Peptides against a protein of PDB entry 3C66. Designs and how they scored, part 58

Target 1, 189 residues: chain A of PDB entry 3C66
Amino acid sequence: KSWANLFEKNDFFFRYKFYLEITAYTRGSDEQHLKWSGLVESKVRLLVMKLEVLAGIKIAHPFTKPFESSYCCPTEDDYEMIQDKYGSHKTETALNALKLVTDENKEEESIKDAPKAYLSTMYIGLDFNIENKKEKVDIHIPCTEFVNLCRSFNEDYGDHKVFNLALRFVKGYDLPDEVFDENEKRPSK

## One batch from the design tools (peptide; made by RFdiffusion4, then SolubleMPNN)

Design b2_p15_5_s1 (from b2_p15_5, 8 letters changed)
Fold by OpenDDE base, seed 2:
Structure b2_p15_5_s1 (fold): chain B 189 residues (1-189), chain A 15 residues (1-15)
Amino acid sequence: as target 1 above (189 residues)
Amino acid sequence: MLSPFREKDSFILDL
């Protein structure tokens, strides 16, 4: 049975106390984003394998579907703001200053031809080995190797004005609103 | 090389 069939969306974002977010950002065309995000997504399994062998990590389970969003992004400062604020419930409200592109508004003249930032986010649920009383787990090596692997695939992905990749460690209560359905209550602290 | 983490994020996870 593929890992894909084991995690119904409904329980994944409640199952773990901790998550690793992997977000591919593109300020450019939808075609550029499709290539970039598709590459990043294709490498997530390698990151999972590297996380699972760390002594402090008991479980690393990927959610199999990306979360997709896009914003009108007229400036480089807006793109930096998106990258700073996205991926945490505490900070995501700052993105309300930007126009979210939706299926309902994408054909509006002010949105259709506007510069856009595209986001694709993958999630890994993490469970830790408590027995070792390690209050801290270092994931620097596998995360750095993952980013280098993605960015080294094409020279164009070295252009930080267009292509970005961020990893964020997030507690379940601080997951973005996008991961929960309208009827789901956010996990408490 | 830019960190894969945001400036506010640590590679050392505090649990």
Scores: peptide ipSAE 0.230, ipTM 0.753, DockQ to the pose 0.423; fails the geometry check
Fold by OpenDDE base, seed 1:
Structure b2_p15_5_s1 (fold): chain B 189 residues (1-189), chain A 15 residues (1-15)
Amino acid sequence: as target 1 above (189 residues)
Amino acid sequence: MLSPFREKDSFILDL
């Protein structure tokens, strides 16, 4: 069965206590982002395979649809702020200081010609084989291998002023608002 | 230089 057929949005973000978030960032053109995010997305299946074989991981299920957003990003400091604040409900409100690009505003001259940061985010739901809550699972190796695989594909992706890649371990109650519909209640702690 | 691993994200998962 295709992963796309296994999970609907509304069910996926309530099924797991833990998620791995993979975000591709681009401060540049839409074409640059399309190539970068497309590469990252194409490699997520390899990360899943490496996570599934870890002794502490019972299940690693990818959500197959990326979440996409873009912001007007006039400075490098704004780009660093986006990368720091995005991907957690606790911190995402800081992004309100930036202009979100929407279908309604994208044709406005001030937005159309502005420097932009593009974001594409993939999610992996995680279930653990842990009998004792004191047990720790180390996912450093699979995550490092994944980042190295993406960054080494093209020399241009070494430019951290343009291209970035972040992996974030997130609890279900701290997922970004974008993963829920307006009528959905966020998972409790 | 933001590490591809955010400095705050321990890949040692405390469950």
Scores: peptide ipSAE 0.239, ipTM 0.750, DockQ to the pose 0.389; fails the geometry check
Fold by OpenDDE base, seed 3:
Structure b2_p15_5_s1 (fold): chain B 189 residues (1-189), chain A 15 residues (1-15)
Amino acid sequence: as target 1 above (189 residues)
Amino acid sequence: MLSPFREKDSFILDL
């Protein structure tokens, strides 16, 4: 059975209590975002390998498909707000103040020519070794190495006005709405 | 330097 068939899309966001979100942000062109997000995506497997060897982590499984979104982003403050609010169900409602770009509205003149922030989000499901009585797991090293690897690949990716990369640890009940189908119920606390 | 985690997020995960 190919690795691809083991990640049935249908239950990934219900299988784990904990997730690591990896979001590549770009305030610029679609072409800039494709290059940046493609690079980040290509390195996720290296992060997984580094997480799997940590004593507190039993399983680290990447969801192989990125989630894509884009917003009209007229200011730097809007871009900071996106980066602060995105990736949690508790805070994502703040993004309703911005215009979400959709297939239906992307050709509108007001949206077509507007500055945009692009988002690509990868998810890693995490299972922990509870028996080790570690109430805390430190993932600082692999996460820092991953960010440094992505940022150092091209000097242009050092421009935080354009390119950003965030990692967020999220519980299954606090995953963004985008990961669930309309008929799916959010996991309970 | 933007931390790979947001200011509110710790690299030390409380389980």
Scores: peptide ipSAE 0.234, ipTM 0.752, DockQ to the pose 0.409; fails the geometry check
Fold by OpenDDE base, seed 4:
Structure b2_p15_5_s1 (fold): chain B 189 residues (1-189), chain A 15 residues (1-15)
Amino acid sequence: as target 1 above (189 residues)
Amino acid sequence: MLSPFREKDSFILDL
């Protein structure tokens, strides 16, 4: 069965207690973002393979589709704020200060020509081996290798003013609102 | 330069 058929969208964000979020950020053109996010997305499977072999990790399952969003991002400070606040329900409300680009508003003159930050977010559901009395699992090495792999692919991706990549470990109850449908209730703590 | 890993995002996962 292809990975795409294993995870119906419907329960993926309820199935795990823990998620690893991988977000590719681009403050630039849609074309720049397409190249950068496409590269990052293409490497996620390698990260999964590296996570699966860790003694503390029982399961690492990627969600097959990226979540795409974009914001009007007039300043570098706004871009830093997006990178700081995005990816957690606790902090994402701060992004309400920025204009989210939607299909309904993208043709408005004030939005169409505005500088934008583009986001593509991939999710990995994590299950841990409880039998390993390891209260802590260190995923630093696989994550660092992944970031280095993505950043080293092209010299242009070294420009942190344009291209960024973040990995965030998030509990299911703290996932961003974007992963839930309007009628879905967020997982409890 | 935002660390690709946010300072608060410890790759040491407390389970």
Scores: peptide ipSAE 0.234, ipTM 0.753, DockQ to the pose 0.399; fails the geometry check

Design b2_p15_5_s2 (from b2_p15_5, 8 letters changed)
Fold by OpenDDE base, seed 1:
Structure b2_p15_5_s2 (fold): chain B 189 residues (1-189), chain A 15 residues (1-15)
Amino acid sequence: as target 1 above (189 residues)
Amino acid sequence: MLSPFVEKDSFILDL
């Protein structure tokens, strides 16, 4: 079965106990976000390759499509809050304090002209080789190299007021609601 | 500055 057939949305977020989330954040224009998120997305395959060679990792499978969202983000504090709360079911309810931009509301004057934070999130499903009695797997090096690779590509991406990149290790039961359809039940602990 | 690593998640994964 080709990679494409293995990663239907419906199975991917139930297949693994663990996921690595990669989120590109932009507080700025849509054009700025398209460039930044497109760069990050283009480098995910390199991160996967670096994860796969770690002795504790049996499988690292990327989901092929990003999840896209945007919020009205009037302050820097709101932007920090988005970065802190996004990517976990436990914390994402805090985002309800912000206005989610949708196709239905994007043309409203109060939303159209508002400062926005854009989010693009990539997921990597992880399966670990527990047979080697390694209770711990360190993925710090591959993740750091990936962040450095993305940030160093253009000097503009050094502006943390505009561009951010987060990597979050998440258990399947704590994945954001966005990855599940309305009829899908969240994985249990 | 929020670390590009969410501060709370040790990239040392306890499995």
Scores: peptide ipSAE 0.244, ipTM 0.731, DockQ to the pose 0.377
Fold by OpenDDE base, seed 3:
Structure b2_p15_5_s2 (fold): chain B 189 residues (1-189), chain A 15 residues (1-15)
Amino acid sequence: as target 1 above (189 residues)
Amino acid sequence: MLSPFVEKDSFILDL
């Protein structure tokens, strides 16, 4: 049975206590975002392989589909705010100050021609080897190598005004609302 | 360079 068939969406966000979020951000065109996010997504497998060999990590399992969102983003400050607040249930409510682009509103005149920030988020579920009594696991090296690999692919991806990449370590109870269906209850602390 | 929001200490996972 291929790895793809074992993980129905339905329990992935309840299976692990810890997740690594990988978000590709683009403040520009949808075409720019498609190229950037597609590159980042194509490299996630390499990050997983590097995480799996760390002594403190028992399992690193990627969710196979990205989560896509976009916001009206008129200023650079708004773009920094998105990057600061996105990816945590505790902070994501701050994004309600921005206009979320939806299929229902994308053709409105105030939204259609507005500057946008696009987001594509990949999730990795993490399980740790408790036996090593390591209260801390350092994943800095594989994460830094991953970011450098993505950023070095094209010179244009060095422009932090347009292209950004964030990695966030999140507990299951603090995952964004986007990962749960309307009828699903968020994991408790 | 890492994103300015991705500090070195953000990759030390407190379990």
Scores: peptide ipSAE 0.241, ipTM 0.728, DockQ to the pose 0.423
Fold by OpenDDE base, seed 5:
Structure b2_p15_5_s2 (fold): chain B 189 residues (1-189), chain A 15 residues (1-15)
Amino acid sequence: as target 1 above (189 residues)
Amino acid sequence: MLSPFVEKDSFILDL
């Protein structure tokens, strides 16, 4: 069985206490975002392989599907705010100040012609080797190598005003609402 | 947020 078939959505976001979020951001066209996010997604498996060999990590399991969202993003300050606030339940409510693009509103002239920020987020569930009483795990090397690999692929991806890539370490109780179905209760703190 | 291009960001995870 491919690892893809081992984890259903509903079980995946309850199985781990810790997650690594990988978000590709694009303030530009949908076409630019598809190329950028597709590249990032294609490299996630390499990051997983490098995480799994770290002594402090027992398990690193990727979720197979990205989460997609987009916002009207008229200013650079709005784009910075999205990158700061997205990916945590504690902070995501700040994004309510921006217009979320939905299937229902995407054809409205005010939204259609507006500058947009596109987001694609991949999740890696993490289990740690606690036996050694190591309260700290350093993932600097694999994460840095991953970001460098993505950013170096094309010169266009050097423009931080358009293309961004973020890695966020998140506890299961602080995952964004997007990962849970309407009938699912968020994990307790 | 963890960014290898921002010196202030740390990839040391506190468990």
Scores: peptide ipSAE 0.244, ipTM 0.733, DockQ to the pose 0.303
Fold by OpenDDE base, seed 2:
Structure b2_p15_5_s2 (fold): chain B 189 residues (1-189), chain A 15 residues (1-15)
Amino acid sequence: as target 1 above (189 residues)
Amino acid sequence: MLSPFVEKDSFILDL
């Protein structure tokens, strides 16, 4: 079975208690986002490899498909709000204050010409070695190295007004709604 | 330091 068949959506978001979310943000053009998100996505494998060698991590398993969304983002404050609120079920309802861009509405004049924030999110399922009685695992080093690798690729990616990158540690019960189908029940605490 | 992390996310994972 190819690695690709292990990543069928069917059980990935139920298999792990813990997930690392990697979100590439772009407030700019679709072309800018395609370049930025494509770069970030291309480096996720390197992050996985660095996580897998940590003594506290038993498994680091990437979901192979990115989740993509875009919002009308008229202000810098809206862009900061998106970055603060996205990636958690507890906070994602705040995004309802923004206009989600869809295939149905993208050609509307008020949306077509509006400033947009684009989001591409990758997920890594995490399993931990509990036997070491370590209630805490530090993943700071591999995560920092990953971000530095992405940001240093092009000088343009130093512009935080346009390009952002976030890593979020999330419990399975607090995953965003986007990862579940309408017929799927969210994991309980 | 470009904090790649939303300020609230500790890379010290409490399990």
Scores: peptide ipSAE 0.249, ipTM 0.729, DockQ to the pose 0.460; fails the geometry check

Design b2_p15_5_s3 (from b2_p15_5, 7 letters changed)
Fold by OpenDDE base, seed 3:
Structure b2_p15_5_s3 (fold): chain B 189 residues (1-189), chain A 15 residues (1-15)
Amino acid sequence: as target 1 above (189 residues)
Amino acid sequence: MLSPFVEKDDFVLEL
């Protein structure tokens, strides 16, 4: 079975109980976001390699494509709210208070020139070697090293008002709605 | 949000 069949989207978000979400945030221009998200995406494979060698990690499988979204983001408080609420089905409904930018609305005068927050999210499916139900796997070190690697690449990426990077550990039933097609049923608890 | 400033315990996955 060719490696190509392992990368089909069709069951990725149903295959694992646990996911690591990596989100690059930019409150600025599309060009700034493309550079920032592209850098983050280019380093995800290094994080995967560091996760795979940890005791208790059986599989760390990256999804190959980012999920892209953008919101009208007029204030710094809105940008903080996006970073707090995004990446979980339980909390993402709070983002409905903001205007989602779509291909249909991006040319509207109220949206075109508005300040925007851009989001690019990468997913890693995780499987664990659980011998004992109480085994704690500490992924803090590789995650911190990854963030430091991305943030230190350019001095501009130290500006938290513009550029942010978040990692979130999420259960499959709490993945954002964006990862499922309209006809797909969310995994049950 | 797992910030790099998240306390060490926030990345300890209780499985």
Scores: peptide ipSAE 0.099, ipTM 0.683, DockQ to the pose 0.303
Fold by OpenDDE base, seed 5:
Structure b2_p15_5_s3 (fold): chain B 189 residues (1-189), chain A 15 residues (1-15)
Amino acid sequence: as target 1 above (189 residues)
Amino acid sequence: MLSPFVEKDDFVLEL
């Protein structure tokens, strides 16, 4: 990673109080995930455009790179657990019950041929227009339209046993550990 | 988790 990319990354995850996480999940092959996540990633710009026109949103800034992870996922219950627990610092420790696939362990016989859940996560930093005294901003419509757009692209993406898509609103202090470097302290509350 | 099937309230951001 270039130093410029490191500084840009570090600034991004400290710049905003709020983030929208977009995670594409696949319980299947790497090829299936590559197609699914690639589709989702290609549509993120459309979501950004829809968010930016909302009166309560001042800025919707996408992070340029996905975060990728994969877990050994032997059961459907494990896949549901991954989807429930991933994307928040408060809950991500539950994922320690599953084997994270890494470059170091991917060639192990117990991992190589195991069923896997693949994750690709995109982040959008959000800045809100506080001047309008809107205590609440509803992003339901653009988020729902985005999910429907991705899911309707191919009939195969209707299979929730294989393909899933989640959006999560998180505060900067509750971002997953993956976004911070080992020497970085999480943003304070 | 905001699934497409998640309750509408999960997309209401309290500022």
Scores: peptide ipSAE 0.087, ipTM 0.678, DockQ to the pose 0.316
Fold by OpenDDE base, seed 1:
Structure b2_p15_5_s3 (fold): chain B 189 residues (1-189), chain A 15 residues (1-15)
Amino acid sequence: as target 1 above (189 residues)
Amino acid sequence: MLSPFVEKDDFVLEL
């Protein structure tokens, strides 16, 4: 059964206590972002395979579709702020200081020609073996290997002013609002 | 946040 057909959006973000979010950032052109995010997305399956073999991990389940967003990003400080604040419900309200690019506003002259930060985010739901609760599960190694794999693919991806890649471990109650529909209630602590 | 220099402790889950 294709992973694509197993879980609708509505069930996926309620099923797990823990998620690993993988965000590809680009401050540049849409073409640059398409190449960068496409590369990162193509490698997520390799990260999943490395997570699944860890004794403490019962399941690592990727969500099938990326979440896409873009902001007007006039400064390097704004780009650093996006990377710091994105990916957590606790901090994402800081992004309201930036102009979100939408289908309704993208053709406005002030937005069309503005510097942009593009974001593509993939999610992995994690279930842990309860019997191993006494053992620390260290996912640092597979995550670091994944980042190195993506960053080393092309020399251009070494430019941190343009291309960034972040992994964040997030509890279900602290997932970004983007993963829920307006009628859905956020998971409780 | 896993920056390229993730402190090892940020990814050790005590379950």
Scores: peptide ipSAE 0.052, ipTM 0.660, DockQ to the pose 0.292
Fold by OpenDDE base, seed 4:
Structure b2_p15_5_s3 (fold): chain B 189 residues (1-189), chain A 15 residues (1-15)
Amino acid sequence: as target 1 above (189 residues)
Amino acid sequence: MLSPFVEKDDFVLEL
């Protein structure tokens, strides 16, 4: 990783109070996930454009690199748990019940041949126009449009048993641990 | 998809 990429990463997850997390989930093959996540990632720029035009949003800044993770996912219930618990520091500890696939363990026989859930996560940092006296900013519409765009691209992506897409609004202090390096202190509330 | 609403009070930087 270039020093520039490290600095960009480190600053990005401390720069904003609010983040939109976009996670593509696949319970299936790596090839299936590559196609699905690649599609989602290719459309993130369209979501950014839709967010930027909202009167309450000052900045919608995409982080350029996805975060990739994989879990051993033997059951559908495990897959639902991953989707429920992932993407928030408050809840991600529940995923400790599952085996995280790492470069160190991926060749273990019990992991190599296990059913897996793959996750690709993109982040958008959000800055808001507080001056607009709006009591709230609703990003539901652009987010829904984005999900519909991705899922409608191929009929196969309608299979929720295999392919899922979640958008989560997350405060900086509640970002998943994976976005921080081991030596980084999580943002305070 | 979680309900993506940002309330105005969420913008209050507790300094």
Scores: peptide ipSAE 0.025, ipTM 0.600, DockQ to the pose 0.086

Design b2_p15_5_s4 (from b2_p15_5, 8 letters changed)
Fold by OpenDDE base, seed 5:
Structure b2_p15_5_s4 (fold): chain B 189 residues (1-189), chain A 15 residues (1-15)
Amino acid sequence: as target 1 above (189 residues)
Amino acid sequence: MLSPFVEKDDFILEL
C-alpha cells in the first residue's frame, strides 16, 4: 500500500462522526461471493447519490476500497451470528468464536474445505446539516431501494441462506477494528 | 443490523 493510500484511509475513518456500513455476505463459494459483492459494490454510487439529495445530509462520501474478510461458517446459526455481530466494535468480539480465514491459514486442511462466510464491506462517511436542528434523519427509503436493487438483480440473490446484504449506521468510535491500523487509536466518543 | 426487513426505526438516525 502506498503511503498516500494509508494517509487517505486514516483520514477517512477519523474525518466523519458517522458512517454507513454496507456489507455483502455470502455463505457459499468464493465465486458466488465475487459476483454478489461485485454487484453490491457497483451500486454503492447510486446509494450515495440518493443520500446526498436528502435535506439532512450534507455529505455522503464513499470509501474507495472494500474490506474483505471470511470466516469458517459450519452452521446456519454461525452465519446468523456473523451478520448480527459484525460491523460494530461493541459486538465484533463475538466473532472470535469463529475461525477467521487468513492468508496464513487458508491452506490448512481444516479451513480449506470448510464452509465459509465471505464478507465485503463498503463504508460511506456521513456529514449532516446541523443548522436545521433535525435530531433525526430518515435514510430508510434510499437504503431500502438500494437493497431491493441488489437483491432483485438475480433470482439467486433471493436465497437468504446464501446471500445477505446489511446496512449499519455506526458512530466513528464504534467502527470495527479492521478500519484502523494496529498503532492507531480509535476516535473518542 | 439493517436487513431489508429491518424495522423502519433502524434507519432513523439520531444525531
Scores: peptide ipSAE 0.186, ipTM 0.732, DockQ to the pose 0.316
Fold by OpenDDE base, seed 2:
Structure b2_p15_5_s4 (fold): chain B 189 residues (1-189), chain A 15 residues (1-15)
Amino acid sequence: as target 1 above (189 residues)
Amino acid sequence: MLSPFVEKDDFILEL
């Protein structure tokens, strides 16, 4: 069975205490986002390989499917706010100030032609090697190399007004609501 | 958010 078949959604977001979130942002067209997010997604396996060889990391397991969302994003300030607030349960409620684009509302005149921010988020579950009594693990180098790899692929991806890429380290109890089904209880602290 | 210009301190994971 391929590695991909081992990670059914059912317990992935309960299995680890720690997650690395990788979010590709696009303020532009759906086509621009598809190209950008597809590139980022295609490189996640390289990041996993770099994480797995770190002495402090016992396991780095990617969730195989991206989470997709989009918001009406009329201003650059709104785009900065999305990037700041997304990816944490503590802060994601601030996104309620923006109109989430859904299948039900996407054809509304106020939404259809509105500027949009698109988000694609990949998750990596992390298990750490506690035996080394390292209270701290530095993943800066692999993460920076990953961002540089994605950003350098095309000159257009240097435009931070359109294309952004964020990595966030998140505890299981602070994962966004999007990762849980309606019947699932969020992990406790 | 870890900006593409991630400060080193943002990726020091405290366990």
Scores: peptide ipSAE 0.159, ipTM 0.728, DockQ to the pose 0.319
Fold by OpenDDE base, seed 4:
Structure b2_p15_5_s4 (fold): chain B 189 residues (1-189), chain A 15 residues (1-15)
Amino acid sequence: as target 1 above (189 residues)
Amino acid sequence: MLSPFVEKDDFILEL
């Protein structure tokens, strides 16, 4: 089971040229994030179904597990920065200004009691029907419907100071470092 | 929500 999961993970992030990232953000408690991210994750299958029926999309393949990270997030500006910079290799280096919470440091007093932003990111690998001569595939509608579905589930999820949801279209070579193992080479352009 | 469009040029550049 472990090897199969590792193999599936490694192959997944090399299999597609394009990915849709779905990130649930929470600046609050771990409990708040668990509820929010769990809701978002539970709805990803509905987004996949809506993507698959688009004429330009051949495959929309969800990755089975979320990527979870958390940062010390003392300010609202830091939270905005996380949302702006996360999800792209080109921009994620800006997050080095923040303290990443790890298993090694989470018990440090300065980190334990600090305000945190929690992130849970789901990935959908996308393959496109190139033959359809479509100059453009528009995924705004299904993505917007998905965001609205998640945010409308509870009124609390309308509080953008606490709960956020972002969808990002990313090329395989621009995936965040977290999706690759330390010994893996990032896909080339 | 960031640029949820796939342009033809993106396909050409990646193929």
Scores: peptide ipSAE 0.038, ipTM 0.647, DockQ to the pose 0.090
Fold by OpenDDE base, seed 1:
Structure b2_p15_5_s4 (fold): chain B 189 residues (1-189), chain A 15 residues (1-15)
Amino acid sequence: as target 1 above (189 residues)
Amino acid sequence: MLSPFVEKDDFILEL
């Protein structure tokens, strides 16, 4: 069974206590982002395979579709702010200071010609095989290998002013609002 | 942001 058929959106973001969020950022053209995000997305399966073999991880399930957003991003400081604040419900409200690009506004002259930051985010649901809550699971190695794999694919992806890749460990109650429908209640702590 | 190149401890998950 393809992973695509196993998890519908409505169940996936309620099923796990913990998620690994993988975000590809691009401050540049839509073409640059398409190439970068497409590369990152194509490698997520390899990260899943490396996570699944860790003794402390019982399950690593990828969500099959990326979440995509873009913002008007006039400065480097705005781009740094996006990378700092995105991916957590606690901090994502800071993004309201930027203009979100939507289907309704993308053709406005002030938005169409503005510099943009593009975001593509993949999620991995995690279930842990721990007997004691004091047990620690180290995922540093597979995450580092994944970032190195993506960044080393093309020399252009070494330019951190244009291309970025972030991994974030997020609890289900702190997932971004984008993963829930308007009628869905956020998981409790 | 968890950068695997900045702080190793950021990827030690306490459950």
Scores: peptide ipSAE 0.170, ipTM 0.723, DockQ to the pose 0.299

